# Designs tried in a protein design run: peptides against a protein of PDB entry 3PUK. Part 162

Target 1, 227 residues: chain A of PDB entry 3PUK
Amino acid sequence: ERGLKSVVWRKIKTAVFDDCRKEGEWKIMLLDEFTTKLLSSCCKMTDLLEEGITVIENIYKNREPVRQMKALYFISPTPKSVDCFLRDFGSKSEKKYKAAYIYFTDFCPDSLFNKIKASCSKSIRRCKEINISFIPQESQVYTLDVPDAFYYCYSPDPSNASRKEVVMEAMAEQIVTVCATLDENPGVRYKSKPLDNASKLAQLVEKKLEDYYKIDEKGLIKGKTQS

## One batch from the design tools (peptide; made by RFdiffusion4, then SolubleMPNN)

Design b2_p20_6_s4 (from b2_p20_6, 13 letters changed)
Fold by OpenDDE base, seed 1:
Structure b2_p20_6_s4 (fold): chain B 227 residues (1-227), chain A 20 residues (1-20)
Amino acid sequence: as target 1 above (227 residues)
Amino acid sequence: KIVIKIEDLASGKGTEEIVL
């Protein structure tokens, strides 16, 4: 069994592909840097073909219009990825695809969401958030996608303190998506020497876990599970 | 049990560990 990779793939299959599947319909899928890594970690091209994806395109590249096909955007909620989407659908006369399904890998800020809604709402069939912001490396190993995380976590320069906090916040959010994917609400323990990075990160994770399970789809409170 | 390590993947440096 592929362990964590299988769990991640199953979640993507149910939350993304099954959600927008239509019998006999093929879609173009648009990926960004993170989702390219994510899918490559947990599936093969043959798996995507079975899910009705005929072509995979990089959202950052200039692409020729395929106006008769619908597009599946599986992207991170970043200004860069959103801007690329807006270029595809921002003009009525210059739509690259027939319609769009958008699946964000994490919480989309209201500013970005409102920008999409104002410009492209008529072209969007679905717009959902899935909580997967990590890369499964092995059956029991994953990595986080936080640029310069190591640099800021171990920086001795006090001027980097604010950036360190931002990085830790991002890491904590991604760790919560691991727990959510595994359907776990664990207790958190840490080892921290000589710095307090693990302690700070643990506190952030605990807080975000509480928030996540308090505001879940069903409004249910999930108690702590065995880790 | 989930073990999180803060490490530089290229060098393997880092000592911070979180256990979930």
Scores: peptide ipSAE 0.037, ipTM 0.599, DockQ to the pose 0.017; fails the geometry check
Fold by OpenDDE base, seed 2:
Structure b2_p20_6_s4 (fold): chain B 227 residues (1-227), chain A 20 residues (1-20)
Amino acid sequence: as target 1 above (227 residues)
Amino acid sequence: KIVIKIEDLASGKGTEEIVL
């Protein structure tokens, strides 16, 4: 199956579930808002069961401890999600789970990583970034998780300029994860009217693609591909 | 080929396009 959903699922399966798989072991999986949407878009509960997930919990909600089970955190690298993780493992006496496997959907800032390392390093068995920051909608359609992107991109208020840049960066990063997931390093073209949003975004994407494929997971440089 | 459009999902409004 070559659909985007299938590609995303296969990547998650290999990067997350296969990576932390232990024979006969069941895990509790913790999801945030984005990863809930992500998994819902590309798999079924039965698929997760086959991957050794017994239950799925929302990381933002209060949860009962299951101290005998390891937890798989599949979360976005946000302060909110990280803080929830830290609450689960921050107290030596009140750890909610036996241990943690953490898989971030995108690059985790050093500030967040260091915060985790400082408080919970002994509880963490894995900590990886899988670089999937988009939602597959159809075989060739995806959406980005950038709140209010449209508003800031098209805001005539100059006070929103800084936020617009942040939004553009976020979108560019997520677009790169699409390309990476598809194993593509495309040339970027754009059309803008009347604003220059597409131009700016295209430039950001191009630069981030270059950076990504300069030091990819295999340590290889990938040339431009036709997409 | 990946086509990216910046648009409001509710209205479909938007004119910015990027082609990858």
Scores: peptide ipSAE 0.037, ipTM 0.600, DockQ to the pose 0.017; fails the geometry check
Fold by OpenDDE base, seed 4:
Structure b2_p20_6_s4 (fold): chain B 227 residues (1-227), chain A 20 residues (1-20)
Amino acid sequence: as target 1 above (227 residues)
Amino acid sequence: KIVIKIEDLASGKGTEEIVL
């Protein structure tokens, strides 16, 4: 049985590195908080070097331009990460790198995608969603990147109900990426005691699985290559 | 079989289980 870490790494290699690889070309890789954790969980710096990454930079930090090199953005589809990318390529005079390859860890909302397209389309060589929104811990263990998930799920305060829904939705989305990574579309079962959190989460997962595979079948997953 | 357990990592407490 292949460990989850190896499966995740293999998916990243195929979906990201192989997708943008050019012989003899080195890239700068830009990571955000989530993708830093993700790569740290499933690879070493030596692995990234083998994939043609010369340096890793934090997208949130101010960085010096390296205009002769192309940049590989492996980031989450969040306003924060997208805004950082936009600052790197928002104007011709402000371009920090030669060109960009963008790989989102999950579905990029149309609002963010359109914002990128409108301002930076000429600088983007590739934009793709790879659908990995979890952190592999062990061969068969992963964690979800949902801040305060437990607190809101088990909060006795009714004022947290709205936040609980947000957390549940986020967890469900990330669980779907686990299934997608494993190429599984399972039936969902649950056991809830004493709360109904598992029931709610299960329903969300089931619905999102259906939506994901329907969308995938229709080829509606975003991916663009620009010359 | 994928088993999802909602757990507080600090306390190890969790009461919900989802099986995929």
Scores: peptide ipSAE 0.038, ipTM 0.591, DockQ to the pose 0.016
Fold by OpenDDE base, seed 5:
Structure b2_p20_6_s4 (fold): chain B 227 residues (1-227), chain A 20 residues (1-20)
Amino acid sequence: as target 1 above (227 residues)
Amino acid sequence: KIVIKIEDLASGKGTEEIVL
């Protein structure tokens, strides 16, 4: 299938599973709230088994150690998810797993990255950012996962203006990951509403697309496509 | 609800819709 779900799955397979695959090796996969939704949207448990995942665990829950197995952390670069990871490997005597492969869904802030390096560097075999911060719903439809986005975008309270800007920037970054996943530099269109939120977001997306394709990870420069 | 449409007409691909 050529739908968005299949493209997302193919990217995850290549960027995550193929990257850490070892013949005959099974891993435990740790997911957070976002990556649980992401994988549920684009694959089945049987697909994960074929990729060498024996068990899926929620990173936020208390889990029993499986010290003989390596863990694949597919998580968002948030303080909550990182703190849970650090609890698994922060103590030399109480490591939950043999080693860790970490794949972040987006850019990991230096503050979080440095925190990981300072405490768990010896346990980490791989750390990579894969830049998928959206949920595919249909072949051409996806959703974003930004907490309180609706509240701040439509808040009549002027005191929420700064938070609204932060939320819009986060959404714009997630939209860019859709474009990156599709390997496209599209034109952006929006539906006008009583509030200029859609227009503001579109402008942010356009700006971030320009920035992204000036220096992409593959060294490719794509011009803006006609829209 | 914010709806943004992403279109790549040059490639012949249809519109991708973002539902917020």
Scores: peptide ipSAE 0.056, ipTM 0.550, DockQ to the pose 0.020; fails the geometry check

Design b2_p20_7_s1 (from b2_p20_7, 13 letters changed)
Fold by OpenDDE base, seed 4:
Structure b2_p20_7_s1 (fold): chain B 227 residues (1-227), chain A 20 residues (1-20)
Amino acid sequence: as target 1 above (227 residues)
Amino acid sequence: EEQEIELTNDKNELYKEVKK
């Protein structure tokens, strides 16, 4: 059985690098916090070099223009990351790179997409959502990137109830991305004691899986797979 | 296979297309 890290890397290679690869062309790759962790978990710099990446840069930092090179943005669809991209291409004077290839780790909200569309369309040669919003840790272990998930899920403060729901939704969404990556519609198993968090999360996952596969398979629902 | 969303730049506009 292949390790999850290798599976994730293969997915990224296929969905991102192979998608924008041009023979003999080098790109600068821009990463945010999440994608930095993601790539660090499943590849080495040598792997990136093989994929035509000459250097990686942090999207949040001020960077010197390299106007002769195209940029590969592998970023999360967050306002922060998108805003950084917009600063790179939002104006002619601020254009840092020759062109942009954008690969979002998850669905980009229409609001963010519209901002990009309105200001940077001419600079974008490729844009895709690839739905990899998790960090592989071990062969069959992954972590979700949901800030303060533990805190809100286990907080006894009732004032955090609304935030807890938001966190649960985010976790469920990321679990679905794992399933999508593995092409599985798993049966959900959980232990619900002492809190109902696991049960609630399971329900959300099941619902989102159904929605995902319904959309993905043009209304067809895959049978449950063992996971 | 994972559902992929392709954003196509056509005539200075971007569109989302679902790819299976």
Scores: peptide ipSAE 0.030, ipTM 0.571, DockQ to the pose 0.138
Fold by OpenDDE base, seed 1:
Structure b2_p20_7_s1 (fold): chain B 227 residues (1-227), chain A 20 residues (1-20)
Amino acid sequence: as target 1 above (227 residues)
Amino acid sequence: EEQEIELTNDKNELYKEVKK
């Protein structure tokens, strides 16, 4: 049976674990707040062990060096997470780990990427951006990671209009990543609320889906699917 | 069909390329 959690796990397994796996090699996995929730929602520790992860660590915490082991960073492309990574590899001090594999859950801004490139490039074996920026809940339900979404979307203050747009854009992007993960191009359905936020969001999602599924690998236009 | 950004090559050089 197809469940969202299993699909997300399969995506992570393929995009992250299979990509960096080496026979007989164990890695330490570094997680941030979001990826901790993400993995917790779709896998067990036993699953991670099977994928060659010996232990998981919080990237925000001070950690003892394990210089003989490689580290798998599965993190959000945020200044906070990136800064923590840079502390592990970017200083004159000894590196905490042998090498790093970095998988970002979303688009990494050029500013952050350039910082990484400038200071830690030799320590990085893999660096990829994958489109998994949501938390699966029930079989067909997911939660978006958009900070302060409620506040800005429902704020009556006109001064927050610009921020509201940014939030909606982020939400739309994450919804599209869900569709991409599921390999679906659904019709957008919504129920309007007094502020018409649902309609605006729907329009953004539709536009982004169109862009994403406009042309497939064979150059064919993809149609919409039911969901 | 999935969007992916590759940030490293086989030579372990960092670059950013969108794959679709």
Scores: peptide ipSAE 0.019, ipTM 0.537, DockQ to the pose 0.135; fails the geometry check
Fold by OpenDDE base, seed 3:
Structure b2_p20_7_s1 (fold): chain B 227 residues (1-227), chain A 20 residues (1-20)
Amino acid sequence: as target 1 above (227 residues)
Amino acid sequence: EEQEIELTNDKNELYKEVKK
């Protein structure tokens, strides 16, 4: 059984494909490293064809223009991915596609959004943030996408303390994203030994869960569920 | 075609612009 994979696919279908679907229209889909892994984990190419995707392209690679086709960018809100998008639609270059639909897998920093808006807003039909920052493995298994998490969390070097906090924050956010996707507010369970990292992460998760559900329920917090 | 730029998460927050 692939319960979590199915949930993630349904989320993507609803938040991305249904949002930009037009009858009889095909799109080119641009993916980055994370979204390639994400889609590979929860769908098949036949599924994407059914959603109106004719071809998948890597955003990092040089691509030939297909000016009659609209492009669906399903990408992470990183400078690298955004820069690649800007190369496709920037004012200094001829646009590669007819128009763009952009769906970010997480919150897009204002700096990046403003950069996009300033340079190619006329080419953008839709720009939306969705919250999917994990890779489903099995029905109850997922992998977080936090670069260098192991290195910083387990580094004995005090100089890495600030980076460790950033990593912990990112991990906590992704865990909350999983909970939100599953519509759960679980009690957090952790093992504090041998390191205190699990305890710190658990505290961050609990705080973020509280904040998330307060917003979702207009100030009301959902009761804790079993995880 | 009408353009709708909506920078939002599942909570429908942040920014929305409609261009006609």
Scores: peptide ipSAE 0.019, ipTM 0.546, DockQ to the pose 0.445; fails the geometry check
Fold by OpenDDE base, seed 2:
Structure b2_p20_7_s1 (fold): chain B 227 residues (1-227), chain A 20 residues (1-20)
Amino acid sequence: as target 1 above (227 residues)
Amino acid sequence: EEQEIELTNDKNELYKEVKK
């Protein structure tokens, strides 16, 4: 199966579920907005059951403690999701779950990681970045999840320039994760528009791809592939 | 219970802490 959805599912299975799998153990899985969409796009509930997930919970919602079960947090490395996690484990007397496995969909900033480490380190069994920060839609089609991307990228207001740069970086990073997931180092192509957004994004992607593929997963230099 | 905190991406290990 060469569909993007299948590739993404395979990546999640190997990077997340296989990584934390224990025989006979069921986990509660906590999802945020992005990972809910992600999993919904590439798997079924039956698939998750097969991977040892008993129930799925929304990290943003108030939840009853299940102190005898470990929790699998598959979340974005955002302040919002991290704060919700911290609420689950921040109180010594009121931990929601027995322990936590955390899998971030992308790079977790040091500030967020340090915050987690300082407050909840004893509750964490695993913390990993898995570099899946896109939603597969169709074969070879994906959607980026960058909040307010449209607004900032196409805003004529110069006051949004700094935020636009942040958004562009985030988009570029997500595109690189797609390439990494597909094991591709493509040449970047874009259509020029009245604004130079596409060109800027392309440059960022190219730079990040070059950095990423200096050494591949097996320690080999990876050459460019055709997109 | 021995626990291991390992923050890594696909290529690089970013952080590792082993607790007993």
Scores: peptide ipSAE 0.038, ipTM 0.641, DockQ to the pose 0.390; fails the geometry check

Design b2_p20_7_s2 (from b2_p20_7, 11 letters changed)
Fold by OpenDDE base, seed 4:
Structure b2_p20_7_s2 (fold): chain B 227 residues (1-227), chain A 20 residues (1-20)
Amino acid sequence: as target 1 above (227 residues)
Amino acid sequence: EKREIELTTDENKLYHEYYE
C-alpha cells in the first residue's frame, strides 16, 4: 500500500525497529502519549511483536524493573517524556532496564539532549531522531500535535498574533515531517479562507523543507550511533 | 516539473493533495 499509514509504518520499521534489531533479542518498548497514538494509527500489536517487542509500557506510569531486557524508547522530545526516561536510568539503583535505545519523533532540543547525556549516556546504545510529528488518519490525511493550532491560525484577534506565529512554526515543522516521511520535497500551497495566514504557512513549510533537505544532504543530523 | 502539494484543513485535519 502507498497510503500514508503504510508509509509511516515503513518508516518506523526502518528507522526504529530495523535500526536496533538484534537477532533473537526481545525488547520492552516505552511509549508516550503521542507515540501511542502514532503507532495505534499505523500498526497492530502483532506487527510490534514481529519487530521484537514483547511488551509495551507507558513511559509516564510506574513500571517494574526488567533489568535483563533492553528498552526501546519511542518518545517525543518533550521534557515530560525525557524526565520519565531519566527516572528509569538516572541512578544505578533505579535503572529499570539493561540498556536503552531512544528514538525521538522529532528534533530533540539541545537542552534535553544535554540533560540525557549528562545523566545516563552510558546506558544509551542508540539515540536517533526520526522526524515523524504527525498522526496519519488516512491516505493523505493527517493531524498535527499542535494544541489549538487551527484556532490560533484563524483567529482574527490581534492579541493572538504572537501565539499564531508560534503555532504556525510548529505546524510547518510537523508538516515537513509528513513530506519527509513521504520522501517528498514539493512546492507548497495552502488552500484556506482568504487569510494571509494560509500563504504564510505555505511559505514557512517551503522554507523549512528547504532547510530540512539541505541538512539531510549534509548529514548534519543529531544522534548517537549504536555502541 | 516540481511536484506541488496543496494543503487544506477541515475539522482539524490536514489534507494533502498533489498537483503536477
Scores: peptide ipSAE 0.145, ipTM 0.794, DockQ to the pose 0.020
Fold by OpenDDE base, seed 1:
Structure b2_p20_7_s2 (fold): chain B 227 residues (1-227), chain A 20 residues (1-20)
Amino acid sequence: as target 1 above (227 residues)
Amino acid sequence: EKREIELTTDENKLYHEYYE
């Protein structure tokens, strides 16, 4: 079997870099906290250079305009990252780059998507979701981007019950992206140490897998949007 | 028959094993 890191890299190469590639063109790539970790986990800077990326910038930091270059935004669909993008392209005076390609790591809520479209549509060449919301560690090992996930899942405090449910939902969603990345639709069981919240999480994952592939089969998954 | 995976957590990491 191919290592998870290799599979993730191949998916990113196909879904992101090949998608926006133009012969002889270099781009600036903007990353947030999650995508920085993601790329660091599955590629080297030399790999990114080969894909036409000249420099990587942090989307949260102040950056000088490079108006002659196009920007590749590889970011999570969060209000924070979206707001940073909007500051880069929200006005003519604030336009930092020639144009933008946006690739979200997961489903972008309609509210955020519409906000982007309404204010920056003329600057956007492409926008799509690639559904990778995990960090590969080794062949079948990964980590999730769910803050305090394990704390809440294993908390003995009843006051954390509601938060536990929210966290488990988020975990399940991200685990589905692992399966999708591997092109798998398995049955799911869960084993935890030392506490057994296993059944609930497994059920959530199975349900979300069913929904994901059902939608996929019907062709209702949100594809790339061109502007 | 549908393939099955078992998810396991260890020190904030997840991994899965395959079952036929």
Scores: peptide ipSAE 0.105, ipTM 0.767, DockQ to the pose 0.020
Fold by OpenDDE base, seed 5:
Structure b2_p20_7_s2 (fold): chain B 227 residues (1-227), chain A 20 residues (1-20)
Amino acid sequence: as target 1 above (227 residues)
Amino acid sequence: EKREIELTTDENKLYHEYYE
């Protein structure tokens, strides 16, 4: 079987590093909390060096400008990460880097995208979504970036019902990125203990998979693995 | 034919099992 970590790394290499690579050019890479975990799960620093990354910085921290170097932002599409990017390139302050390549781990909401477009568009060389919203642990084992997901899913308290639905939606979205990363469009079943919340999550995943593998806006048919 | 996957949660991990 294909190791999930290797598949994830290959996807990141192709979608991110190969996409922005320039011969002889080194970049600074900015990571947030999620992407730090993601890269740590599937590569080493030596791998990143081979991909033209010389320095890794935390997007949340105050950083000294390196104006002669381009920056690769590999970040989640969250207000926090986007705001940090905006501080680096926004009109309120001097640009910290020469230019930016932005790669989001998932779909970036229009509200966030519009904020970026309005203030930093001239500094951005790339802006793409790569749809990896999970952390590979082992082959066929992964974790999700959904705070308190399992608490709410396993909670018998009726007062948590509304939050449980929100959490399941988020989980389903991220699970779809696993399937997408593997180029798979499977039927889905789910089992969980101690509570029987299995069917709802499975249904959500199947629905979202159906939506994901429909013909996109450009009329492209996405690849999938079938048996 | 479509593969079928079974999702299982254990603590904070998800397991992805395949069925042909």
Scores: peptide ipSAE 0.081, ipTM 0.738, DockQ to the pose 0.021
Fold by OpenDDE base, seed 3:
Structure b2_p20_7_s2 (fold): chain B 227 residues (1-227), chain A 20 residues (1-20)
Amino acid sequence: as target 1 above (227 residues)
Amino acid sequence: EKREIELTTDENKLYHEYYE
């Protein structure tokens, strides 16, 4: 089988860079914490240069305007990242870049999406959701973006039961993105050394896989083109 | 017959194994 890192890179290249490619055009790319880790895990700066990225900026930091260039936002659908984007293009301040291409790493909640549309829809040339919410480590090995996931999953403290359920749901969602990235719809079992949480997580993943591929088959993809 | 995967966690890493 092909290495997970290469599969992830190919997915990002096709879903993000090829999607907004324009001949002879360079873009500034804005990253958040997760996407910084994601790209660092599966590509080099030289790869990004080949894709038309001139410079990478941290979305959380104050940045000088580059008004003649378009910006590519590759970010997680979180309030923090969205708020930073809104500061760059919001109606209350001068926009920092010529226009924006936004690519979310996962499903963007309607509340955040509507907030973006209400404030700076005309500045957005493209808005797309991709489904990569994991960090590849090696072939068939990855980590998830779920804070303290393993702590709560293996906690013997009954007071953590509710948090454990939330964490397992989040893990299941991100595992589905692994399967989706690999273009797989498998049956799922889970093995855990310290505790027998196998059945619950496996069931969650299987259920979410079914839902995902039903939606995908119907072609229900959220995206926005130039306004 | 549906392909099956087994997920294993080890110190914050997930391993993905295939079974036919």
Scores: peptide ipSAE 0.067, ipTM 0.723, DockQ to the pose 0.020

